# Peptides against a protein of PDB entry 3B8E, part 136

Target 1, 230 residues: chain A of PDB entry 3B8E
Amino acid sequence: PFLIFIIANIPLPLGTVTILCIDLGTDMVPAISLAYEQAESDIMKRQPRNPKTDKLVNEQLISMAYGQIGMIQALGGFFTYFVILAENGFLPIHLLGLRVNWDDRWINDVEDSYGQQWTYEQRKIVEFTCHTPFFVTIVVVQWADLVICKTRRNSVFQQGMKNKILIFGLFEETALAAFLSYCPGMGVALRMYPLKPTWWFCAFPYSLLIFVYDEVRKLIIRRRPGGWVE

## One batch from the design tools (peptide; made by RFdiffusion4, then SolubleMPNN)

Design b2_p20_7_s3 (from b2_p20_7, 19 letters changed)
Fold by OpenDDE base, seed 5:
Structure b2_p20_7_s3 (fold): chain B 230 residues (1-230), chain A 20 residues (1-20)
Amino acid sequence: as target 1 above (230 residues)
Amino acid sequence: LEEELLKRLLLLLLLLEELL
């Protein structure tokens, strides 16, 4: 998010406080819950890791976490961001390079794509209105990410949802996201303005995409052991 | 603008340090 904010000079899509709430708030309990997941049924049939050659964190794992899944998460967040700004009169093309004028408090006549002028206060309300749905989009996508992390090779349908701590983590992160989104005063304290309930559904296609993508990946690994997808 | 960007960059670096 922040890299695209600098490169494209667009209004800030996700605040630093919201990023902290993800990394320290919503992700901690879900991540810990994976330590209580049952081992895959085939784990004892796998060759032992060679400690001299095989790293615990390999390029494939980094590529999966930060490359593939992280890109789909970012795309989901940016989709929500662009839709909200477009509904408020700012088309994606018009946002390119707009940041300098957008963040200037002395400019009160920034035009949208339709020639409507926006005050600094109005622009900041719209910006902060984007932060909460972007955050919620990440949380909804993290549901799929957490579920796919239950297994490396087996389907989630083979593993099942037996980990009660993981289920608790999903409810905890969702409850925290709802609290941060709708609690009175969060607009002042965290710059997180309340979102319409409909914005929760904007992430669902991306959450489904992650789930389907990973299930297909795992299916390929099971059919072709030792492939480049492993 | 530069000061605000610097503050945001510093926060991002601190976050990255916690994640690494």
Scores: peptide ipSAE 0.008, ipTM 0.371, DockQ to the pose 0.080
Fold by OpenDDE base, seed 4:
Structure b2_p20_7_s3 (fold): chain B 230 residues (1-230), chain A 20 residues (1-20)
Amino acid sequence: as target 1 above (230 residues)
Amino acid sequence: LEEELLKRLLLLLLLLEELL
């Protein structure tokens, strides 16, 4: 989010408070829950990792986490952001380079894609209206990420959903996201304005895409051991 | 996990500095 904010000079897609709520609020319990995941059914058929040659974090894991899954997550968040701004009159092409004028409190006549003028206060309201749906989009995508992280090689359908702590983590992060989005006073305290319930569904295609992508990846690994995808 | 926690903590500190 922040890199694209700088490079494209677009209005801020995700607020600092919402980033904190993701990193400390919604991600912690799900991440801890993975420590309680059952071993993959074939783990005893694999050779142990050599601690001297095999890194815990390898280039393939970094490529998967940041290069593949992280890019799909970012696309999901930005999709939600662009949809909200488009519904408020700002088409994606018009947002390019708009940041300088958007953040200037002395400019009260910033035009949207339809020639409507927006005051600084109105622009900040619509910006903060984007933060909560972006946050919720990340939480919905994290459901898929958490589920795919249960296994490295086996399908989720082979592993099953037996980890009760992981299931609890999914409910906890969702409940926290709902609390932060709908609790009275969060708009003042956290600048997280309440979102329409329909925004929860905006990320579902991307969550499904992550899940399908990883299941296909795992299927390829199972069929072709030692491939470039491993 | 420790490196990721450290990165998250650093990000948290940077974000707290912007909030303050």
Scores: peptide ipSAE 0.013, ipTM 0.401, DockQ to the pose 0.070
Fold by OpenDDE base, seed 1:
Structure b2_p20_7_s3 (fold): chain B 230 residues (1-230), chain A 20 residues (1-20)
Amino acid sequence: as target 1 above (230 residues)
Amino acid sequence: LEEELLKRLLLLLLLLEELL
């Protein structure tokens, strides 16, 4: 998100506070919960890692985390962002390079794609209106991420959802996301304006995509051990 | 404040990456 904000000079899609709420709020309990996950049913049947050849973090894991799953997450967030801005008159093409004028408090006549002029305050309301849906989008895709992290090879249907702490983590992050989205004063405190409940569903296709992608990946690994997908 | 927080967070992440 932030890289695209810099490169494309678009209005800020995800604020620093929302990033902190993800990293320190919504992701922390789920991440801790993974420490209590039951060992994968076949993990002890695998050969031990060869410390001379096998890296702890291999290029495949990096590619998966940052090149694939992270891109799907970013696409989900940006989809929500662009839809909200388009509904407010700012088409995606018009956002390119707009940041400089968008963030200038002295420019009160920034035009949208339809020639409507927007004051600085109005623009910031729209920007902050994007932050909460982007955040919620990330939380919804993180449901899939947390679930796929339960196993490296086995399907979630094979592993099951026996980790009560992980289940609690999913509820906690969702409850926190709802709290941050709907609690009075969050717009002032965190620049997170209230979210229309319909926007929660914008992330669901991407969450499903992550889940399906990982299940397919794991299926390939099970059928072809030692492949480049492992 | 947001830029400074982001810089600090990025620095913290980079430091964590070096510590891990």
Scores: peptide ipSAE 0.005, ipTM 0.322, DockQ to the pose 0.051
Fold by OpenDDE base, seed 3:
Structure b2_p20_7_s3 (fold): chain B 230 residues (1-230), chain A 20 residues (1-20)
Amino acid sequence: as target 1 above (230 residues)
Amino acid sequence: LEEELLKRLLLLLLLLEELL
């Protein structure tokens, strides 16, 4: 979010407070829950790692976390952001370089893609209207991410959903997201304006995409061990 | 077939990363 905000000079997609709510609120309990996951059925068939040569975090794991799954998450959030701004008259191409004028409180005639002028207050309402749906989009995508992180090789259907702490984490992050999105005063306190319930569904295709992608990846690993996908 | 599908999905994700 912030890198694109700086590089593309677009209106801020996700506020600092909302990022902190993700990192400290919605992600923490789910991440801890993975420590209680049951071992994969084949773990005792694998040789013990050599602690001197075999890193816990390898380039392939970093590529999966940041280069693949993290990118799908970011795409889901930005898709929601661009849809909201487009519905309010700002097409994606028009947002490029707009930040300087967007954030200037003295400019009250910023034009949208249709020539409609927007006051500073109107622009900030639209910006803060994007923050909540972006946040919720990340949470919905994290459901899939958490579920796929249960295993390295086995399908989720093989592993099952027996980890009660993980299930609790999914409910906790969802309940927290709902609280932050709908509790009165969150718009003033967190600059997160109330979310239309329909926006919860905007992330579902991306959540499904992550799930299907990882299940296919795991299927390939099971059929062709030692491939570039592992 | 599965590897090729995954390569295409990865490529699509990388392209989407460049667009964002």
Scores: peptide ipSAE 0.000, ipTM 0.228, DockQ to the pose 0.023

Design b2_p20_7_s4 (from b2_p20_7, 19 letters changed)
Fold by OpenDDE base, seed 5:
Structure b2_p20_7_s4 (fold): chain B 230 residues (1-230), chain A 20 residues (1-20)
Amino acid sequence: as target 1 above (230 residues)
Amino acid sequence: DEELKELLELLLELLELELL
């Protein structure tokens, strides 16, 4: 998010406080829950890792985490961001280079895509209105990410949803997201303004995309062991 | 509650300054 904010010079799509809420709030319990996942049925048939040659974090893992899943998550967040700004009169093309004027408190006549002028306070309300749905979008795509992380090769349908701690983690992160989004005073305390319930649905296609993508990947791995997709 | 609000506002301002 922050890299695109700098490169495209657009209004800030996700605040630092909101990022901390993701990293410390919504991600910890789900991540810990994976330690309690049942081993895959074929784990003892796999060769042990060679500690001298095989890195725990390899290029394939980095490519999967940042290059594939992380990019789909970011696209979901930015889609939600652009939808909300467009609903408020700012089309995506008009946002390019707008940051300098957007963040200037002395400019109270920034025009939207329809020629309406926006005060600094009005612009900041719209910006902070984008932060919460972007955050919620990340949480919704994390549901799929957590579920796909249950297995490396087996389908989720083969593994099942037997890990009660993982299920608890999904509810915890969702409850925390709802609390941060709708609790009175969060607009002042965290600059997280409440979101319309319809904005939750902006993330669902991306969550489904992550799930389908990983199931297809795992299917390829099962059919062609030793391929570049492992 | 007012002191907590002022502290939170100050923290948010500091965070904004670090983002610039």
Scores: peptide ipSAE 0.013, ipTM 0.389, DockQ to the pose 0.062; fails the geometry check
Fold by OpenDDE base, seed 3:
Structure b2_p20_7_s4 (fold): chain B 230 residues (1-230), chain A 20 residues (1-20)
Amino acid sequence: as target 1 above (230 residues)
Amino acid sequence: DEELKELLELLLELLELELL
């Protein structure tokens, strides 16, 4: 989010504090829960990793984490961001380069895509209105990400949902996201304004996309071991 | 409530400046 904020000079999609709430709040318990996952049924059929040659983090894992899943997550967040701004009169094309004028408190006549002028205070309300739905979009997409991370090769349907700590993690991150989104005072404390409950559903297509994408990937790996998809 | 709000805003700004 912050990288695109700088490069595209758009209004800030997600605040630093909100990013910390993701990294330290919603992601920790789910990530820890993966340590309690049952081994895949074929693990004893695989040779042990050679610690001298086989990296724990390889180019394929980086490509999967950042280049594929991370990009789908980012697209989900930015989709939500652009929809909210468009509903408030700012089309995506108009946002390019707008940051400098957007963040200037002395400019009170910033025009939207329809020629309406916005004060600094009005713009900041819209900006902070984007933060919470973007955050919630990331959490909803993380549900799918956590579930797909249970296995490298087996389908989730083959592995099942027997990890009680992972299930707890899904509820914890969701409950925390709901708390941060709807608790009174979060708008002041975290610059996270309350979102309409309907915005939770905006992320569902991306969550489903991640799930389907990974299941198809795993299916290909099972059918064609040693392919470039692995 | 207003003083607490101002303090929280100031703390938030300081935190953002240190983390950026």
Scores: peptide ipSAE 0.015, ipTM 0.384, DockQ to the pose 0.054
Fold by OpenDDE base, seed 1:
Structure b2_p20_7_s4 (fold): chain B 230 residues (1-230), chain A 20 residues (1-20)
Amino acid sequence: as target 1 above (230 residues)
Amino acid sequence: DEELKELLELLLELLELELL
């Protein structure tokens, strides 16, 4: 998000506070829950990592985490961001380069895509209105991420959802997301304004996409062990 | 209260400045 904010010079799609809420709030419990996941049925049949040749973090893992899943997450967040701004009169094409004027408190006549002028205060309300749905989008996508992280090779349908701590983590992150989104005072305390319930659905296609993508990946790995996709 | 709002906004701004 922040890289695109700089490169495209668009209004800030995700605030630092919301990032902290992701990293410390919604990601931590789910991540801990994975420590309690049952081993895959074939894990003891796999050869141990060769410490001389096999990196703990390899190019495939980086490609998967940042180049694939992370990009799908970012796309989901930005989709939600662009939907909200478009609903408020700012079409994606008009956001390019707008940041300088957007963040200038002395400019009170920034025009949207329809020629409506927006004061600094109105723009900041819209910006902060984007932060919460972007955050929620990440949480909804993280449901899929957490589920896909249960296994490296086995389908989720083969592994099942037996990890009660992981299930608790999914509920916890969702409850926290709902709390941060709808609790009175969060707009003041965290600049997290309430989101329309409909904006939750912006994330679902991307969550499904991650799930389908990973299931297909795992299917390929099961059919062709030792491929570049593993 | 308006004062609490201003204080929270200032704290958030400071937090953002430290995190950037």
Scores: peptide ipSAE 0.015, ipTM 0.417, DockQ to the pose 0.056
Fold by OpenDDE base, seed 2:
Structure b2_p20_7_s4 (fold): chain B 230 residues (1-230), chain A 20 residues (1-20)
Amino acid sequence: as target 1 above (230 residues)
Amino acid sequence: DEELKELLELLLELLELELL
């Protein structure tokens, strides 16, 4: 998010406070819950990792986590961001290069895509209105990420949802996201303004996409072991 | 209350700019 903010010179899509809420709030309990996941049925049939040759984090894992899944997450967040800005009169094409004027407190006549002028205060309200739905979008996408991380090869349907700590993590991150989004005073304390309940649905296509993508990937691995997809 | 809000906004801006 921050790299695109700099390169495209768009208004800030996700604040540092919201990033901290993701990394320290919604991600920790789900991540810890994976330590309690049951081993895949074939794990004892696999050779132990050779610590001299096999990196714990290999290029394939980096490509999957950051290059594929992380990009889908970012696309989901940016989609939600652009939807909200478009609903407020700012089409994506007009956001390019707008940051300089957007962040200037002395410019009170920034025009939207329809020629409406926006004061600095109005623009900041819209910006902070984007942060919460972007955050919520990441949390909703993380539901799929957590579920797909249960297994490397087996389908989630084969593994099942037996890990009670993981289920608790899903509820905890969702409850925390709802609390941060709707608790009175969060707009002042964290610049997290309340979101319309309908904006939660902006993330669902991306969560489904991640889930389907990973299930297809795992299906390919099961059918063609030792392929580049593993 | 307004002064406290302004102070909180300033602190949040400083945090966002990684100046703290």
Scores: peptide ipSAE 0.014, ipTM 0.382, DockQ to the pose 0.061

Design b2_p20_8_s1 (from b2_p20_8, 14 letters changed)
Fold by OpenDDE base, seed 4:
Structure b2_p20_8_s1 (fold): chain B 230 residues (1-230), chain A 20 residues (1-20)
Amino acid sequence: as target 1 above (230 residues)
Amino acid sequence: MKVRNPELIATFRLSLLGTL
């Protein structure tokens, strides 16, 4: 997210405090939950065929898979960001290069895609209105990520939801997202304005995409054991 | 006046879903 913000020179999609809330609040409990997960019974029962080559290949493939999932998560966040800005008059193409003028407090006539002028205060309200939905989108996409990380080869439907700690992690991150989104004073304290419940659904296509991607990947691995997708 | 264009939002959602 932050790299795209720098490269595209767009208004800040996610505040530093919200990033810290993701890294410390939403990622930590799930990571712990995965550490306590009973490793998929097939992972632990397979002796490494070659501990040097197969470990390195598996680490690279895992890293690539997590990298791809992370890209889908970022796309989900940016989608929600662009939808909110478009709903407020700023089309994605108009946001390119707009950051300099957006962040200038002396420019009170920043034009949107429809010719409406925006004061600095109005722009900052819209920016901070984007922070909460971006955060919530990441949380909703992380639900899918957590569920898929549970299994390496088996379908989620085959393995089932046996990890109570993982389920607890999903509830905890959801409760944190709800707290940050709806607790009075969060708009002042964290620059996270209250979220319309409808914005939670903006992430669902991306959560579904991650789920479908992982199920297809696992299906390929099951059909072609030892293939390049494993 | 907040320009709410629900059609643009819908089109944008569809375009992003189609480019994915």
Scores: peptide ipSAE 0.018, ipTM 0.506, DockQ to the pose 0.020
Fold by OpenDDE base, seed 2:
Structure b2_p20_8_s1 (fold): chain B 230 residues (1-230), chain A 20 residues (1-20)
Amino acid sequence: as target 1 above (230 residues)
Amino acid sequence: MKVRNPELIATFRLSLLGTL
């Protein structure tokens, strides 16, 4: 989000405080819960043929795959951001380069895509209205990411949902996300304005895509051991 | 306590870093 904010000069999609709420708030208990995951079935006891080279190649391939999952998560966040701004009169093409005038406190006549003029205060309300749904979108796609991270090779359906701490983590991150989104005063404290409940569903196609993408990846690894996807 | 499954935690955190 921050790189696109700088390169495209768009209004700030996700605030620094909101990023900290994801990294140190919602995702900490989920991350720790993976420490309690059961080992995958004994098929993973295949000693790497070369412990140095095969570990390095596997770590690189895994890093690329999860980097791609991270990009899909970011796309989900930006989709929510663009939908909200479009509903408020700012089409995606109009946002390119708009940051310079958007962030200027002395410009109170910034036009939207329909010729409506927006004051600095009105623009900041819309910007902060995007931060909370972007945050919630990340939490919803992180449900899928946490579930797929339970295994490296086996399907999640083969592993099952036996990790009670992971289940607790999913509920905790969701409850914390709801608290941060709807608690009175969060708009002042965190610049997180309350969102309509419908915005929680905007991420669901992306969560499903992440889940299907990783299950297909794992299926390919199981059917073609030693392929480029491993 | 030795952190169990550090590789799973690292992948989850890496996905988040790729998002932000």
Scores: peptide ipSAE 0.561, ipTM 0.932, DockQ to the pose 0.445
Fold by OpenDDE base, seed 5:
Structure b2_p20_8_s1 (fold): chain B 230 residues (1-230), chain A 20 residues (1-20)
Amino acid sequence: as target 1 above (230 residues)
Amino acid sequence: MKVRNPELIATFRLSLLGTL
């Protein structure tokens, strides 16, 4: 997110406070919950891997998979950001390079894509209104990520939803997201303005994409054991 | 926040979904 903000010179899509809420609030309980996941049915049946060859390949592939998932998460957040700005008159093309004028408090006549002028205060309200849905989008995409992390090779449908702590983690992160999004005073305290309930659905295609991607990946691994996708 | 142009937004949402 932050690199795209610099490169594209767009208004800030995700605030520092919202990043901290992700890292400290939403990720901890789910991460702990994965420690209590039942071992995959085939893990203990595999032959010992060669620690010199098989470790390096697996670490690279794991890193690549997490990198790809993280990119899909970021894309989901940016999609939600662009939707909200478009709803408020700023089309994505118009946001390119706009940051300099957007962040200038002395410029009160920044035009949107429809020729409407926006004061600095109005622009900052729109910007901060994007932070909450971006955060919520990450949480909704993390639902899929947590579910797919239950297994390395088996389909989620084969392993099932037996980890009660993981289920609790999903509810906790969702409850935190709802609290931060709708609790009175969060706009003042955290600059997290309330979002329309419809914006929660902006992330669902990306959650589905992650889920489909991982199921396809796992299917390939099952069909080609020891392949480059494992 | 008030949706200013629902039709353009809907078209934009559909275009972004179609690029996925």
Scores: peptide ipSAE 0.018, ipTM 0.556, DockQ to the pose 0.020
Fold by OpenDDE base, seed 3:
Structure b2_p20_8_s1 (fold): chain B 230 residues (1-230), chain A 20 residues (1-20)
Amino acid sequence: as target 1 above (230 residues)
Amino acid sequence: MKVRNPELIATFRLSLLGTL
């Protein structure tokens, strides 16, 4: 988020404190919960891996898969951001380079894509209105990430939702997202204005995309063991 | 009045889903 804010000179999609709440608040409990996930039913049936050759290939492929998932997650956040700004009159193309004028308190006539003028206060309300849905989008996408991380090869439908700690992590992450979205004072403390319930659904296509992507990946790995996808 | 264009939003959603 912050890198794109600097490079594209767009209004800030997500506050630094909110990023820290994601990294430390929403990611830690889920990550710990994955350490308690049951081993894949086929892991103990695999032959001993060669520790010199099989580690490097496996680490690269895992890194690529997590890198791709992380890109889809970031795209989901930016999608939600651009949708909210477009709903408020700012098309994505119009946001490019707009940051300087957007953040200037003395410019009260910043035009949107429809020629409507926006005061500094109105712009900041819209900016802070984007922070909460961006955050919630990350959380909803992380639900898919947590579910898919249970297994490398087996479908989630084969292993099931047996880990109570992972279910607790999903609940905690969701509860934190709801707390930050609806608790009074978050608009002042975190620059997160209250979320319309409809925005929770904005992330679901990306969560579904990650889920489908990973299930297809796992299906390919099952059908072609030792392929470039493993 | 803040212009909200539901059709633009829907088109934009579809476009971004198509680029993923």
Scores: peptide ipSAE 0.018, ipTM 0.533, DockQ to the pose 0.020

